# Designs tried in a protein design run: peptides against a protein of PDB entry 2YKT. Part 139

Target 1, 231 residues: chain A of PDB entry 2YKT
Amino acid sequence: SRSEEMHRLTENVYKTIMEQFNPSLRNFIAMGKNYEKALAGVTYAAKGYFDALVKMGELASESQGSKELGDVLFQMAEVHRQIQNQLEEMLKSFHNELLTQLEQKVELDSRYLSAALKKYQTEQRSKGDALDKCQAELKKLRKKSQGSKNPQKYSDKELQYIDAISNKQGELENYVSDGYKTALTEERRRFCFLVEKQCAVAKNSAAYHSKGKELLAQKLPLWQQACADPS

## One batch from the design tools (peptide; made by RFdiffusion4, then SolubleMPNN)

Design b2_p17_5_s1 (from b2_p17_5, 11 letters changed)
Fold by OpenDDE base, seed 4:
Structure b2_p17_5_s1 (fold): chain B 231 residues (1-231), chain A 17 residues (1-17)
Amino acid sequence: as target 1 above (231 residues)
Amino acid sequence: MKEFEEELKEMEKFIEE
């Protein structure tokens, strides 16, 4: 029936979220944590590299003929520090606004969806069973009427069951239809949440890249000419 | 953040019902 088909579709939406979306989201979070760890590793390794650059700057500053190059090397390290600070802000946002929130939500969502599906199934079955009961009673009544010497005795009851069936069928169809719309909305909401959180990450990433570009563009010409200038 | 926290609370409430 139409209602049965719609019911199956509704259940399939919930199953898709629970069995496909949520596991995939957990994997996404895991990959995000790996990415975060790698970026943290890069930042740490970069610190070591630029600390070593500072040491070279110190040596230049102690030299007789290369003192000004010491300042250049220190500026290079300082620009790196500023870029690193921006990266750390981006990573903090990535962790707190994306990964943590998704992790909390996906953990809770398994329980939520199970409860939601169960609630829907219970109510759907209740309405279906009530409809089936009325249909069965009407069938029994019609059999009694057909075997009776006075069929008119059952006419009022037959009308009552017909009306009840019509009402219950309409109610079931509406409930299942609304259930399907609700399920689709739940699915869409989850994708939208992911998109919105990823947009926030993208904005923070853009800020990091812009800041780095700005700082380097400002200083690079100065650094490039340093060796051409007399000491 | 507020929206997120509120959504979690709503989900928790639903599970408890």
Scores: peptide ipSAE 0.208, ipTM 0.821, DockQ to the pose 0.702; fails the geometry check
Fold by OpenDDE base, seed 3:
Structure b2_p17_5_s1 (fold): chain B 231 residues (1-231), chain A 17 residues (1-17)
Amino acid sequence: as target 1 above (231 residues)
Amino acid sequence: MKEFEEELKEMEKFIEE
């Protein structure tokens, strides 16, 4: 029946979220943590590289003929430090506003979805059972009427059951239809949350890249000219 | 942040019902 098919579709939406989306989201969080760790590793390795660059700048500053190049090397290291500070702020946001929040939601969501599906199934079954009972009673009444010497005695009761069946059928169909819409809304809400949080990360990342580009663009002409100028 | 926290509370409330 139409209601049975819609019921199956509704259950399948909940199952898809529980069995496909949530496990995939847990994997996404795990991959995000790996990515964060790798970026932290890059930051650490970069610090070592630019600390070594500072040491080269110190040597230049101690030289007789290359003192001004020492300042250039120090500036290069300082600009890098500023860029890395922006990266660290981006990483904090990535951790606190994306990964932590997704982790909190996905842990709670299994229980929430189980409760939601159970509630839907219980009410759907209750309405279905009530319909089946009315149909069974009508069938019994018709059998009794066929065996009776006065079938007209049961005519009013038969009409009452027919009306009750029609109403209960309509209520069941509406409930299942609304259940399907609710399930689709639950699915969409989860994807939307992911998209919105990823947009926030993208904005923070764009700000980081923009700041780095600006700092480098400001200083690069000066650094490129440094060797052309006599000491 | 407030929206996120409120959503979590709503989910928790639903589970407890």
Scores: peptide ipSAE 0.204, ipTM 0.815, DockQ to the pose 0.705
Fold by OpenDDE base, seed 2:
Structure b2_p17_5_s1 (fold): chain B 231 residues (1-231), chain A 17 residues (1-17)
Amino acid sequence: as target 1 above (231 residues)
Amino acid sequence: MKEFEEELKEMEKFIEE
């Protein structure tokens, strides 16, 4: 029946979220944490590298013939520091605005979806059972009427059951239809949340890349000329 | 962030009902 089909569709949506979406999201979060860890590792390693570069700059500054190159090396290290600060901001956003929130939601969502599905199933069954009962009573009434010497006695009651069945059928169909729409909305909401949080991360990432590009574009020509144009 | 926290609370409330 239409209602049975719609019911199956509704349950399948919840099942898809619980068995496909949420596990995939957990994996996404895990991969994000790995990515974050790797970037943190890069940050640490880069610090050591550019600290060593500063040391080279100090030596240049102490030299008799290469003092100006010391400033260049210091500038290189400073630009790196600024870029690194932008990276750290991006990482904070990545952690706090994406990973943490997704993790909190996905952890709670299993229970939420189970409750939602159970609620739907309980009410669907209740309405179905009520319909079945009414249909059964009508059937009994019809049997009684057929065996009666006065079948007209049951005509009004038969009409009442027919009307009740029609109403209950309509109610069940509407409930299941609404349930399906609700389930689809729940699914869409989860994807939308992911998209929105990813957009925030993307914005911060863009800022990081832009800042790096800007700083390097500004300074690189100066650094390239340093050896060719001794002061 | 408020929306997120509110949503979590709503979910929790729903589970408790």
Scores: peptide ipSAE 0.212, ipTM 0.822, DockQ to the pose 0.720; fails the geometry check
Fold by OpenDDE base, seed 1:
Structure b2_p17_5_s1 (fold): chain B 231 residues (1-231), chain A 17 residues (1-17)
Amino acid sequence: as target 1 above (231 residues)
Amino acid sequence: MKEFEEELKEMEKFIEE
């Protein structure tokens, strides 16, 4: 029946979230943590490199003929520091606003979805059983009427059961239909949450790239000219 | 952040019912 098919579809949505989406999301979180760790590693390695560059700048500043090049090397290191600060802000958002929140939600979601599915199934079954009971009673009544010397005695009750069956069938269909819409909404909400959090990360990432581009565009011409200008 | 925390609390309440 249409109701049975819709019921199956509803259950399949919940099962898909529980068995496909949530495991995939856990993997996504794990990959995100690996990515974060790698970026932190880059940050640390870069610090060592630019600290060494500062040391070269100090040596230039101590020289008699290359003092101005010392300032250039210091500027290069300083620009890197500013870019790195922007990266750290992006990473903070990535950790706190994406990974942590997703991890907390996915941890709770299995239990939540199980409860939601159970609630739906319980009510769906209750309505289905009530319908089946009315159908069974109608069948019993019809059998009794066929064996009776006065079938007309049961005509009003037969009509009542027919009406009750029709009403209960409609109620069941509506409930299952609403259940399906609810399930689809639950699924969509989870994807939307992921998209929204990823958008926030993307915005911060864009700021990082913009800041880096701005700082380097400002200074690079000066640095390129430094060796051409005699002391 | 507050909205997120509230959502988690709502989920917890639903599980307990």
Scores: peptide ipSAE 0.205, ipTM 0.817, DockQ to the pose 0.670

Design b2_p17_5_s2 (from b2_p17_5, 7 letters changed)
Fold by OpenDDE base, seed 4:
Structure b2_p17_5_s2 (fold): chain B 231 residues (1-231), chain A 17 residues (1-17)
Amino acid sequence: as target 1 above (231 residues)
Amino acid sequence: SSSFEAEIAEMEAFIAE
């Protein structure tokens, strides 16, 4: 029946979220943690490199013939520091606003979805059983009427059951339809949450890239001419 | 965010029912 098919579709939506989406999301979180760790590693390694560059700048500043190049080397290290600070801010957001929140939600979601599905199934079954019972009673009544010498005695009651069946059928169909819409909304909400959180990360990433681009674009011409224009 | 915390609370409340 239409209601049975829609019921199956509804259950399949919940099943897909629980068995496909949530496991995939857990994997996404795991991959995100790996990515975060790698970026933290880059940050640490970069710090060592540019700290060493500062040391080279100090040596230049102590020289008589290359003093001005010391300032250039310091500027290079400083620009890197500023770029790296932006990266660290992005990483904090990545951790706190994406990974942590997704992890917390996915941890609860299995229980939530199980409860939601169970609630739907219980009510769907209740309505279905009530309909089946009414249909069975009508069938019994019709059998009794057919065997009676006075079938008119049962006519009013038959009409009542027919009306009740019609109403219960409509109610069941509406309930299942609403259930399906609810399930689809639950699925969409989860994707939307992921998209929105990823957008926040993207904005922070854009700020990091923009800052790096502007700082380097400003300073690079100056650095490139430093050796050609000795003091 | 406050919205996130509210959503978590709603999920927890639903599970508890």
Scores: peptide ipSAE 0.223, ipTM 0.838, DockQ to the pose 0.693
Fold by OpenDDE base, seed 5:
Structure b2_p17_5_s2 (fold): chain B 231 residues (1-231), chain A 17 residues (1-17)
Amino acid sequence: as target 1 above (231 residues)
Amino acid sequence: SSSFEAEIAEMEAFIAE
Protein backbone atom coordinates (compact mmCIF):
# COMPACT_ATOMS: atom_id res chain seq x y z
CA SER B 1 0.00 0.00 0.00
CA ARG B 2 0.96 3.65 -0.33
CA SER B 3 1.20 4.03 3.44
CA GLU B 4 3.41 0.97 3.74
CA GLU B 5 5.73 2.22 1.03
CA MET B 6 5.99 5.64 2.61
CA HIS B 7 6.61 3.99 5.97
CA ARG B 8 9.53 2.07 4.48
CA LEU B 9 10.89 5.26 2.95
CA THR B 10 10.68 7.02 6.30
CA GLU B 11 12.56 4.28 8.08
CA ASN B 12 15.16 4.25 5.31
CA VAL B 13 15.82 7.96 5.77
CA TYR B 14 16.58 7.47 9.46
CA LYS B 15 18.64 4.41 8.63
CA THR B 16 20.63 6.33 6.02
CA ILE B 17 21.43 9.10 8.49
CA MET B 18 22.51 6.66 11.17
CA GLU B 19 24.42 4.23 8.96
CA GLN B 20 25.77 6.46 6.18
CA PHE B 21 25.73 10.13 7.12
CA ASN B 22 26.91 9.92 10.72
CA PRO B 23 29.81 7.53 10.06
CA SER B 24 30.87 9.69 7.13
CA LEU B 25 30.66 12.76 9.34
CA ARG B 26 32.85 11.08 11.94
CA ASN B 27 35.38 10.42 9.22
CA PHE B 28 35.11 14.02 8.07
CA ILE B 29 35.87 15.20 11.61
CA ALA B 30 38.86 12.87 11.77
CA MET B 31 40.17 14.19 8.47
CA GLY B 32 39.65 17.72 9.77
CA LYS B 33 41.76 16.95 12.82
CA ASN B 34 44.47 15.55 10.59
CA TYR B 35 44.35 18.67 8.46
CA GLU B 36 44.65 20.85 11.57
CA LYS B 37 47.69 18.90 12.73
CA ALA B 38 49.32 19.21 9.35
CA LEU B 39 48.81 22.97 9.33
CA ALA B 40 50.28 23.18 12.81
CA GLY B 41 53.26 21.26 11.50
CA VAL B 42 53.62 23.66 8.59
CA THR B 43 53.47 26.55 11.04
CA TYR B 44 56.28 25.14 13.10
CA ALA B 45 58.46 24.39 10.10
CA ALA B 46 57.84 27.83 8.65
CA LYS B 47 58.86 29.46 11.93
CA GLY B 48 62.22 27.74 11.76
CA TYR B 49 62.76 28.87 8.20
CA PHE B 50 61.92 32.50 8.85
CA ASP B 51 63.88 32.57 12.09
CA ALA B 52 66.83 31.52 10.00
CA LEU B 53 65.98 34.31 7.57
CA VAL B 54 66.11 36.79 10.46
CA LYS B 55 69.60 35.55 11.20
CA MET B 56 70.59 36.31 7.63
CA GLY B 57 69.08 39.77 8.08
CA GLU B 58 71.20 40.33 11.17
CA LEU B 59 74.31 39.46 9.23
CA ALA B 60 73.33 41.87 6.48
CA SER B 61 72.80 44.61 9.04
CA GLU B 62 76.29 44.01 10.38
CA SER B 63 77.83 44.15 6.92
CA GLN B 64 79.41 47.28 5.54
CA GLY B 65 77.73 47.24 2.16
CA SER B 66 74.40 45.42 2.68
CA LYS B 67 72.81 47.13 5.69
CA GLU B 68 69.60 48.09 3.92
CA LEU B 69 69.09 44.49 2.82
CA GLY B 70 69.00 43.57 6.48
CA ASP B 71 65.88 45.68 6.89
CA VAL B 72 64.33 44.00 3.87
CA LEU B 73 64.94 40.56 5.31
CA PHE B 74 63.48 41.65 8.65
CA GLN B 75 60.39 42.97 6.88
CA MET B 76 59.98 39.67 5.08
CA ALA B 77 60.07 37.86 8.41
CA GLU B 78 57.62 40.32 9.96
CA VAL B 79 55.13 39.87 7.14
CA HIS B 80 55.41 36.15 7.69
CA ARG B 81 54.69 36.64 11.39
CA GLN B 82 51.53 38.58 10.61
CA ILE B 83 50.39 35.98 8.08
CA GLN B 84 51.08 33.27 10.62
CA ASN B 85 49.01 35.05 13.25
CA GLN B 86 46.11 35.13 10.84
CA LEU B 87 46.55 31.43 10.16
CA GLU B 88 46.48 30.69 13.88
CA GLU B 89 43.23 32.58 14.24
CA MET B 90 41.79 30.59 11.37
CA LEU B 91 42.89 27.32 12.97
CA LYS B 92 41.40 28.31 16.30
CA SER B 93 38.07 28.98 14.67
CA PHE B 94 38.35 25.80 12.62
CA HIS B 95 38.81 23.80 15.79
CA ASN B 96 36.33 25.54 18.08
CA GLU B 97 33.53 26.44 15.69
CA LEU B 98 33.61 23.47 13.33
CA LEU B 99 35.31 20.37 14.67
CA THR B 100 34.26 20.61 18.31
CA GLN B 101 30.65 21.36 17.50
CA LEU B 102 30.39 18.63 14.88
CA GLU B 103 31.97 16.16 17.24
CA GLN B 104 29.56 17.03 20.02
CA LYS B 105 26.53 16.73 17.75
CA VAL B 106 27.54 13.48 16.10
CA GLU B 107 28.26 11.94 19.49
CA LEU B 108 24.67 12.26 20.69
CA ASP B 109 22.94 12.08 17.32
CA SER B 110 22.82 8.29 17.20
CA ARG B 111 20.80 8.25 20.40
CA TYR B 112 18.59 11.07 19.24
CA LEU B 113 17.82 9.44 15.90
CA SER B 114 17.17 6.09 17.53
CA ALA B 115 14.70 7.71 19.89
CA ALA B 116 13.04 9.64 17.09
CA LEU B 117 12.72 6.56 14.91
CA LYS B 118 11.36 4.52 17.79
CA LYS B 119 8.79 7.18 18.61
CA TYR B 120 7.65 7.24 15.00
CA GLN B 121 7.50 3.45 14.76
CA THR B 122 5.53 3.15 17.98
CA GLU B 123 2.89 5.62 16.90
CA GLN B 124 2.74 4.26 13.36
CA ARG B 125 2.21 0.75 14.70
CA SER B 126 -0.41 1.95 17.15
CA LYS B 127 -2.42 3.60 14.39
CA GLY B 128 -1.96 0.61 12.11
CA ASP B 129 -3.11 -1.82 14.77
CA ALA B 130 -6.17 0.27 15.53
CA LEU B 131 -7.06 0.28 11.85
CA ASP B 132 -6.56 -3.46 11.56
CA LYS B 133 -8.77 -4.02 14.58
CA CYS B 134 -11.60 -2.00 13.09
CA GLN B 135 -11.27 -3.84 9.79
CA ALA B 136 -11.39 -7.16 11.59
CA GLU B 137 -14.48 -6.15 13.54
CA LEU B 138 -16.23 -5.06 10.36
CA LYS B 139 -15.42 -8.40 8.78
CA LYS B 140 -16.89 -10.22 11.77
CA LEU B 141 -20.00 -8.07 11.65
CA ARG B 142 -20.52 -8.78 7.96
CA LYS B 143 -20.24 -12.51 8.57
CA LYS B 144 -22.91 -12.27 11.25
CA SER B 145 -25.13 -10.23 8.98
CA GLN B 146 -24.88 -12.74 6.13
CA GLY B 147 -26.01 -15.53 8.41
CA SER B 148 -28.85 -13.55 9.95
CA LYS B 149 -32.53 -13.58 9.02
CA ASN B 150 -32.56 -9.85 9.75
CA PRO B 151 -29.47 -8.27 8.13
CA GLN B 152 -30.94 -4.78 8.57
CA LYS B 153 -30.25 -5.09 12.28
CA TYR B 154 -26.52 -4.60 11.60
CA SER B 155 -26.69 -1.85 8.98
CA ASP B 156 -26.11 1.09 11.33
CA LYS B 157 -23.19 -0.59 13.04
CA GLU B 158 -21.66 -1.51 9.69
CA LEU B 159 -21.83 2.10 8.61
CA GLN B 160 -20.12 3.17 11.83
CA TYR B 161 -17.23 0.78 11.25
CA ILE B 162 -16.88 1.88 7.63
CA ASP B 163 -16.63 5.49 8.75
CA ALA B 164 -14.18 4.63 11.51
CA ILE B 165 -11.99 2.67 9.08
CA SER B 166 -12.00 5.53 6.61
CA ASN B 167 -11.01 8.02 9.29
CA LYS B 168 -8.29 5.81 10.75
CA GLN B 169 -6.88 5.07 7.32
CA GLY B 170 -6.71 8.77 6.55
CA GLU B 171 -5.04 9.49 9.87
CA LEU B 172 -2.48 6.76 9.29
CA GLU B 173 -1.67 8.03 5.81
CA ASN B 174 -1.30 11.58 7.06
CA TYR B 175 0.86 10.50 9.98
CA VAL B 176 3.20 8.49 7.76
CA SER B 177 3.35 11.31 5.23
CA ASP B 178 4.24 13.81 7.94
CA GLY B 179 6.74 11.36 9.34
CA TYR B 180 8.48 11.15 5.99
CA LYS B 181 8.64 14.94 5.69
CA THR B 182 10.02 15.15 9.22
CA ALA B 183 12.68 12.57 8.45
CA LEU B 184 13.76 14.41 5.31
CA THR B 185 13.88 17.63 7.31
CA GLU B 186 16.13 15.97 9.87
CA GLU B 187 18.48 14.89 7.11
CA ARG B 188 18.48 18.30 5.47
CA ARG B 189 19.11 20.03 8.79
CA ARG B 190 22.28 18.03 9.26
CA PHE B 191 23.60 18.89 5.81
CA CYS B 192 22.66 22.52 6.32
CA PHE B 193 24.58 22.62 9.58
CA LEU B 194 27.64 21.25 7.82
CA VAL B 195 27.29 23.79 5.01
CA GLU B 196 26.93 26.66 7.47
CA LYS B 197 30.00 25.61 9.41
CA GLN B 198 31.96 25.25 6.19
CA CYS B 199 30.89 28.76 5.27
CA ALA B 200 32.50 29.96 8.49
CA VAL B 201 35.67 28.08 7.57
CA ALA B 202 35.60 29.63 4.12
CA LYS B 203 35.21 33.10 5.59
CA ASN B 204 38.16 32.61 7.90
CA SER B 205 40.21 31.13 5.08
CA ALA B 206 39.39 34.11 2.89
CA ALA B 207 40.54 36.45 5.65
CA TYR B 208 43.82 34.57 5.93
CA HIS B 209 44.46 34.65 2.20
CA SER B 210 43.38 38.28 1.89
CA LYS B 211 45.68 39.41 4.69
CA GLY B 212 48.60 37.59 3.17
CA LYS B 213 47.89 38.97 -0.28
CA GLU B 214 47.58 42.52 1.03
CA LEU B 215 50.77 42.43 3.05
CA LEU B 216 52.80 40.88 0.27
CA ALA B 217 51.35 43.16 -2.39
CA GLN B 218 52.33 46.16 -0.29
CA LYS B 219 55.91 45.11 0.37
CA LEU B 220 56.97 42.98 -2.57
CA PRO B 221 57.68 45.89 -4.94
CA LEU B 222 59.91 47.45 -2.30
CA TRP B 223 61.78 44.23 -1.75
CA GLN B 224 62.23 43.66 -5.47
CA GLN B 225 63.80 47.09 -5.82
CA ALA B 226 66.16 46.71 -2.86
CA CYS B 227 69.07 45.35 -4.88
CA ALA B 228 68.70 47.76 -7.79
CA ASP B 229 69.94 50.83 -5.90
CA PRO B 230 72.44 50.19 -3.14
CA SER B 231 71.86 53.12 -0.77
CA SER A 1 27.22 29.67 20.02
CA SER A 2 24.04 30.10 22.04
CA SER A 3 22.00 28.65 19.19
CA PHE A 4 24.23 25.62 19.08
CA GLU A 5 23.96 25.12 22.82
CA ALA A 6 20.21 25.40 22.63
CA GLU A 7 20.08 22.78 19.88
CA ILE A 8 22.22 20.41 21.92
CA ALA A 9 19.98 20.93 24.93
CA GLU A 10 16.89 20.18 22.86
CA MET A 11 18.40 16.96 21.56
CA GLU A 12 19.37 15.91 25.07
CA ALA A 13 15.91 16.69 26.36
CA PHE A 14 14.34 14.63 23.59
CA ILE A 15 16.57 11.66 24.37
CA ALA A 16 15.65 11.90 28.04
CA GLU A 17 11.91 11.60 27.31
Scores: peptide ipSAE 0.223, ipTM 0.838, DockQ to the pose 0.690
Fold by OpenDDE base, seed 1:
Structure b2_p17_5_s2 (fold): chain B 231 residues (1-231), chain A 17 residues (1-17)
Amino acid sequence: as target 1 above (231 residues)
Amino acid sequence: SSSFEAEIAEMEAFIAE
């Protein structure tokens, strides 16, 4: 029947979220943590590299003929420090606003979805059973009427069951239809949350890249001319 | 963040029913 098919579709939505979406999201979070760790590792390794560059700048400053190049090397290291500070801010947002929130939600979601599905199933079954009962009673009544010498005795009761069946059928169909819409909304909400959080990450990442581009664009022409004009 | 915390609270409340 129409209601039975819609019921199956509703259950399948919940099943897909629990068995496909949530496990995939857990993996996504794990991969995000790995990515965060790698970026933190890059930051640490870069610090060592540019600290070594500062040492080269110190040697230039101590030289007789390359003193001004020491300042250039120091500026290069300082620009890197500013870029890395921006990266660290981005990483904090990545951790706190994306990974942590997704982890909290996905941890609760298995229990939530199980409860939601159970609630839907219980009510759907209750309405279905009530409908089946009315249909069965009508069938029994009609059998009695056919064997009776006075069929008119059962006429009013037959009409009552017909009306009850019609009402219960409509109620069941509406409930299952609404249940399906609710399930689809639950699924969409989860995807939308992921998209919105990724948008925030993208904005923070754009800010990081913009800052780096601006700082380097400002200083690079100066650095490129440093060797052409010795003093 | 407030919206997020509210959503978590709603999920927890529903599970507790």
Scores: peptide ipSAE 0.218, ipTM 0.834, DockQ to the pose 0.717
Fold by OpenDDE base, seed 3:
Structure b2_p17_5_s2 (fold): chain B 231 residues (1-231), chain A 17 residues (1-17)
Amino acid sequence: as target 1 above (231 residues)
Amino acid sequence: SSSFEAEIAEMEAFIAE
């Protein structure tokens, strides 16, 4: 029946979230943590490199003929520091506003979805059983009427059962239909949350790249000219 | 953040019912 088909579709939506979406989201979170760790590793390695550059700048500053190049090398290291600060802000947001929140939600969601599905199934079954009961009673009544010398005495009761069946069928169909819409909304809500959080990541990433580009664009011409200037 | 916390609370409340 149409109601049975819609019921199966509803259950399949919940099943898809539980068995496909949530496991995939867990993997996504794991990959995110791995990415964060790698960027932290880059940060550490970069610090060592630019600390060594500062040391070269110190040597230049101590020289008699290359003092101004010392300042250039220090500026290069300082720009790196500022870029690094922007990266750290991006990573902080990535961790706190994306990974942590997704992890909390996905951990809770298995229990939530199980409860939601169970609630739906219980009510769906209850309505279905009530309908089946009315249909069975009507069938019994019709058998009695066919065997009776006065079938007319059962006519009013037959009409009552027919009306009850019609009403219960409509209620069941509406409930299952609403259940399906609810399930689809639950799925969409999860994807929307992911999209919104990824938008925040994109915004923070853009800020990092913009700041780096701005700082380097401002200073690079100065640095390029440093060796051409008279000492 | 506030909306997130509210959503978590709602889910927890639902599970507790």
Scores: peptide ipSAE 0.220, ipTM 0.834, DockQ to the pose 0.707

Design b2_p17_5_s3 (from b2_p17_5, 9 letters changed)
Fold by OpenDDE base, seed 4:
Structure b2_p17_5_s3 (fold): chain B 231 residues (1-231), chain A 17 residues (1-17)
Amino acid sequence: as target 1 above (231 residues)
Amino acid sequence: SEEFEKELKEMEEFIAE
């Protein structure tokens, strides 16, 4: 029947979220954590590199003929520090606004979806069983009427069952239809949440890249000419 | 996020029913 098919579709939506989306989201979070860790590793490694650059700057500052190049090297390290600060801000946002929230939500969502599906199934079954009961009673009544010497005795009761069946059928169809819409909305909401959080990450990433570009664009010309103009 | 916390709360309440 139409209602049965729609019921199956509804259940399949919930199952897809629970069995496909949520596990995939957990994997996404795990990959995000790996990415975060790698970026943190880059930060650490970069610190060592630019600390070593500072050491070279110190040596230049102590030299007789390259003192001004010491300042250049220090500026390079300082610009790196500023860029790194921006990266750290991006990483904090990545962790707090994306990973943590997704992790909390996906953990809770397993229980939520299970409860939601169960609630839907229980109510759907209840309505279905009530309908089936009325249909069965009508069949019994009709059989009794056919065997009776006075079939007219059962006419009013037959009409009552017909009306009840019609009403229950309508209620079931509406419930299942609404259930399907709700399930699809639940699915869409989860994708939208992911998209929105990823957009926030993208904005923060853009800010990081912009800051780096600005700082380097400002200083790079000065650094490039440093060797051409000996003191 | 206030919205996020609200959503979590709603989910928790639903599970508790």
Scores: peptide ipSAE 0.218, ipTM 0.849, DockQ to the pose 0.699
Fold by OpenDDE base, seed 1:
Structure b2_p17_5_s3 (fold): chain B 231 residues (1-231), chain A 17 residues (1-17)
Amino acid sequence: as target 1 above (231 residues)
Amino acid sequence: SEEFEKELKEMEEFIAE
């Protein structure tokens, strides 16, 4: 029946979220944590590299003929520091606004969805059973009427059952339809949440890249001319 | 966000029913 098909579709939406979406989201979170760790590692490694560059700048500053190049090397290291500060801000956002929130939601969601599905199933079954009962009673009544010497005595009751069946059928169909819409909304909400959080990360990432580009664009011409200028 | 925390709370309340 139409209602049975719609019911099946509704259950399948919940099952898809629980069995496909949530496990995939857990994996996404895990991959995100790995990515975060790698970026933190880059930051640490970069610090060592540019600390060593500063040491080279110190040596230049101590030289008799390369003092100005010491300043250039220090500027290079300073620009790096500024870029790294921006990266750290991005990483904080990545952790706090994406990974942590997703982790909290996915942990709770299995229980939530189970409860939601159970609630739907219970009510759907209740309405279905009530409908089936009325249908069975009507069938029984009709059988009794056919065997009776006075079938007219059952006519009013037959009409009552017909009306009840019609009403219950309509209620069941509406309930299942609403259930399906609700399930689809639950699914969409989860994807939308992911998209929105990823957009926030993208904005922060853009800021990081913009800052780096700006700083380097400002200084690079100066650095490129440093060796051409006499001491 | 406050919205996020509210949503989590609503989910918890639903589970508790």
Scores: peptide ipSAE 0.214, ipTM 0.844, DockQ to the pose 0.698
Fold by OpenDDE base, seed 3:
Order: sequence, then C-alpha cells, then structure tokens
Structure b2_p17_5_s3 (fold): chain B 231 residues (1-231), chain A 17 residues (1-17)
Amino acid sequence: as target 1 above (231 residues)
Amino acid sequence: SEEFEKELKEMEEFIAE
C-alpha cells in the first residue's frame, strides 16, 4: 500500500543517517583532527627554521659591513611569527567551533535517532493495528449479516465501521507522510550544520591568508632593496 | 554557541523521554 511504502521510505531515511551519515561524519572529524595535528606540526617545524634565521640576523648585526641586513632578517622572522599567530588562532577556532561541536553532536545523535525512530515506529504500528482491527470487525459484521434473516439490522453498524476505517486510513497516511517529511528535515538539518561550520572554517582561513598576504606585500619590496641600497 | 547548546539540550531531553 501507499502508506506501507512511505513507511519503508521513512525508516530508510533514519537508517541512512545512522549507518551512512554518522559514520562518515565520525571519519570526517578524525580526518579533521589529523589535519589539525599536521598544521600544528608545520608551525613547530617553521619555528625552528625561522629561529635559525634570527641567528643569521644576529650574525649580520655583529658584522661591520652587513649590520643593516640584520634588521631585514629580523623583520622576515617577525612577519613569519605574526603569520603563524594568525594560523594558531584559526586552528583554535577550527578545533573549538567545528571539531568539538561535531564530535559532541555525533556522539549524542546515535541515541537520539534511535529514540526518534522507535517513537515513530511505535505510533505507526499503533495506528496500523487500530485500522486492521476495524477492518476485521467490518468483515465479521458482513459475514454475520449474510447469515441473518434481517440484514438491515446491521446496516448502521456497517456504515459506522466504514467511516471509522476511512478516518483511520487517512490518519495513518497523514502520520506516515509527516513522519517522512520530519525524517528528511532531520537529515537536511545535519548537512546544514556541517555546511555552516565549514563556512566558519572558510572565513577563518580567509583571514589567515589575508593577513599573510598583507604583511608580505608590505615588507617584501623593502627586503628586495636591502642589498642594492647599503646604508 | 548558544544555539548549539540549545540543540544539544533538546536532543538530551528527547532521549530522556
């Protein structure tokens, strides 16, 4: 029947979220943590490199003929420090506003979806059973009427059961239809949350790249002239 | 965020029913 098919579709939506979406989201979170760790590793490795650059700047500052180049090398290291600070801020937001929140939601969601599906199934079955009961009673009534010398005696009751069946059928169909819409909304809401959090990541990433671009654009021309313009 | 915490709370309340 139409209601049975819609019921199966509804259950399949919940099943897809629980068995496909949530496991995939857990993997996404894991990959995010790996990415965060790698970026932290880059930051650490970069610190060593630019600390060594500072040492070269110190040597230049101690020289007689290259003293001004020491300042240039220090500026290069300082700009890097500022860029890395911006990266760390981005990573903090990435961790706190995306990974942690997704992890908290996905942890709770398995239990939530199980409860939601169970609630839907219980009510759907209840309505279905009530409909089946009315149909069975009507069938019994008709059999009794066929064996009776006074079939007219049962006409009012037959009409009542027919009306009840029609009402219960409509109620069941509406409930299952609404259930399906609700399930689809639940699925969409989860994807929307992911999209929103990724938008935040994108904004933070843009800020990081913008800061780096601005700092380097400001200083690079000066650095490029340092050797050609001795003081 | 406040919205996030609200959503978590709603889920917890639903599970507790």
Scores: peptide ipSAE 0.217, ipTM 0.845, DockQ to the pose 0.712
Fold by OpenDDE base, seed 2:
Structure b2_p17_5_s3 (fold): chain B 231 residues (1-231), chain A 17 residues (1-17)
Amino acid sequence: as target 1 above (231 residues)
Amino acid sequence: SEEFEKELKEMEEFIAE
């Protein structure tokens, strides 16, 4: 029946979220944490590299013929420091605005979806059972009427059951339909949340890349000329 | 965010019912 089909569709939506979406989201979070860790590793390694560059700058500053190149090397290290600071800000956003929130939601969502599905199933079954009961009673009444010497005795009651069945059928159909819409809304909400949080990450990532581009674009011409300029 | 916390709270309340 239409209601049975819609019921199956509704349950399948919840099942898809619980068995496909949420596990995939957990994996996404895990991959995000791995990515964050790798970037933190880059940060640490970069610090060592540019600290060593500063040391080279110090040596240049102590030389007679290369003193000005010391300043260039220091500037290179400083620009890197600024870029790295921007990266750290991006990582904080990545962690706090995306990963943490997704992790909290996905952890709670298993329980939420189970409860939501159970609530839907319980009410759906209740309405279905009530309908079945009325149908059974009508059938019983009709059998009784057919065997009676006075069938008219049962006519009003038959009409009452017919009306009740119609109303309960309509109620069940509406409930299942609304349940399906609710389930689809729940699914969409989860995707929307992911998109929105990923947009925030993208914005912060763009800021990181922009800052780096700006700083390097400003200084690189100066650095490229440094060796050609007399001391 | 406030919205995020509100959503979590609503979910928790729903589970508790």
Scores: peptide ipSAE 0.223, ipTM 0.848, DockQ to the pose 0.707; fails the geometry check

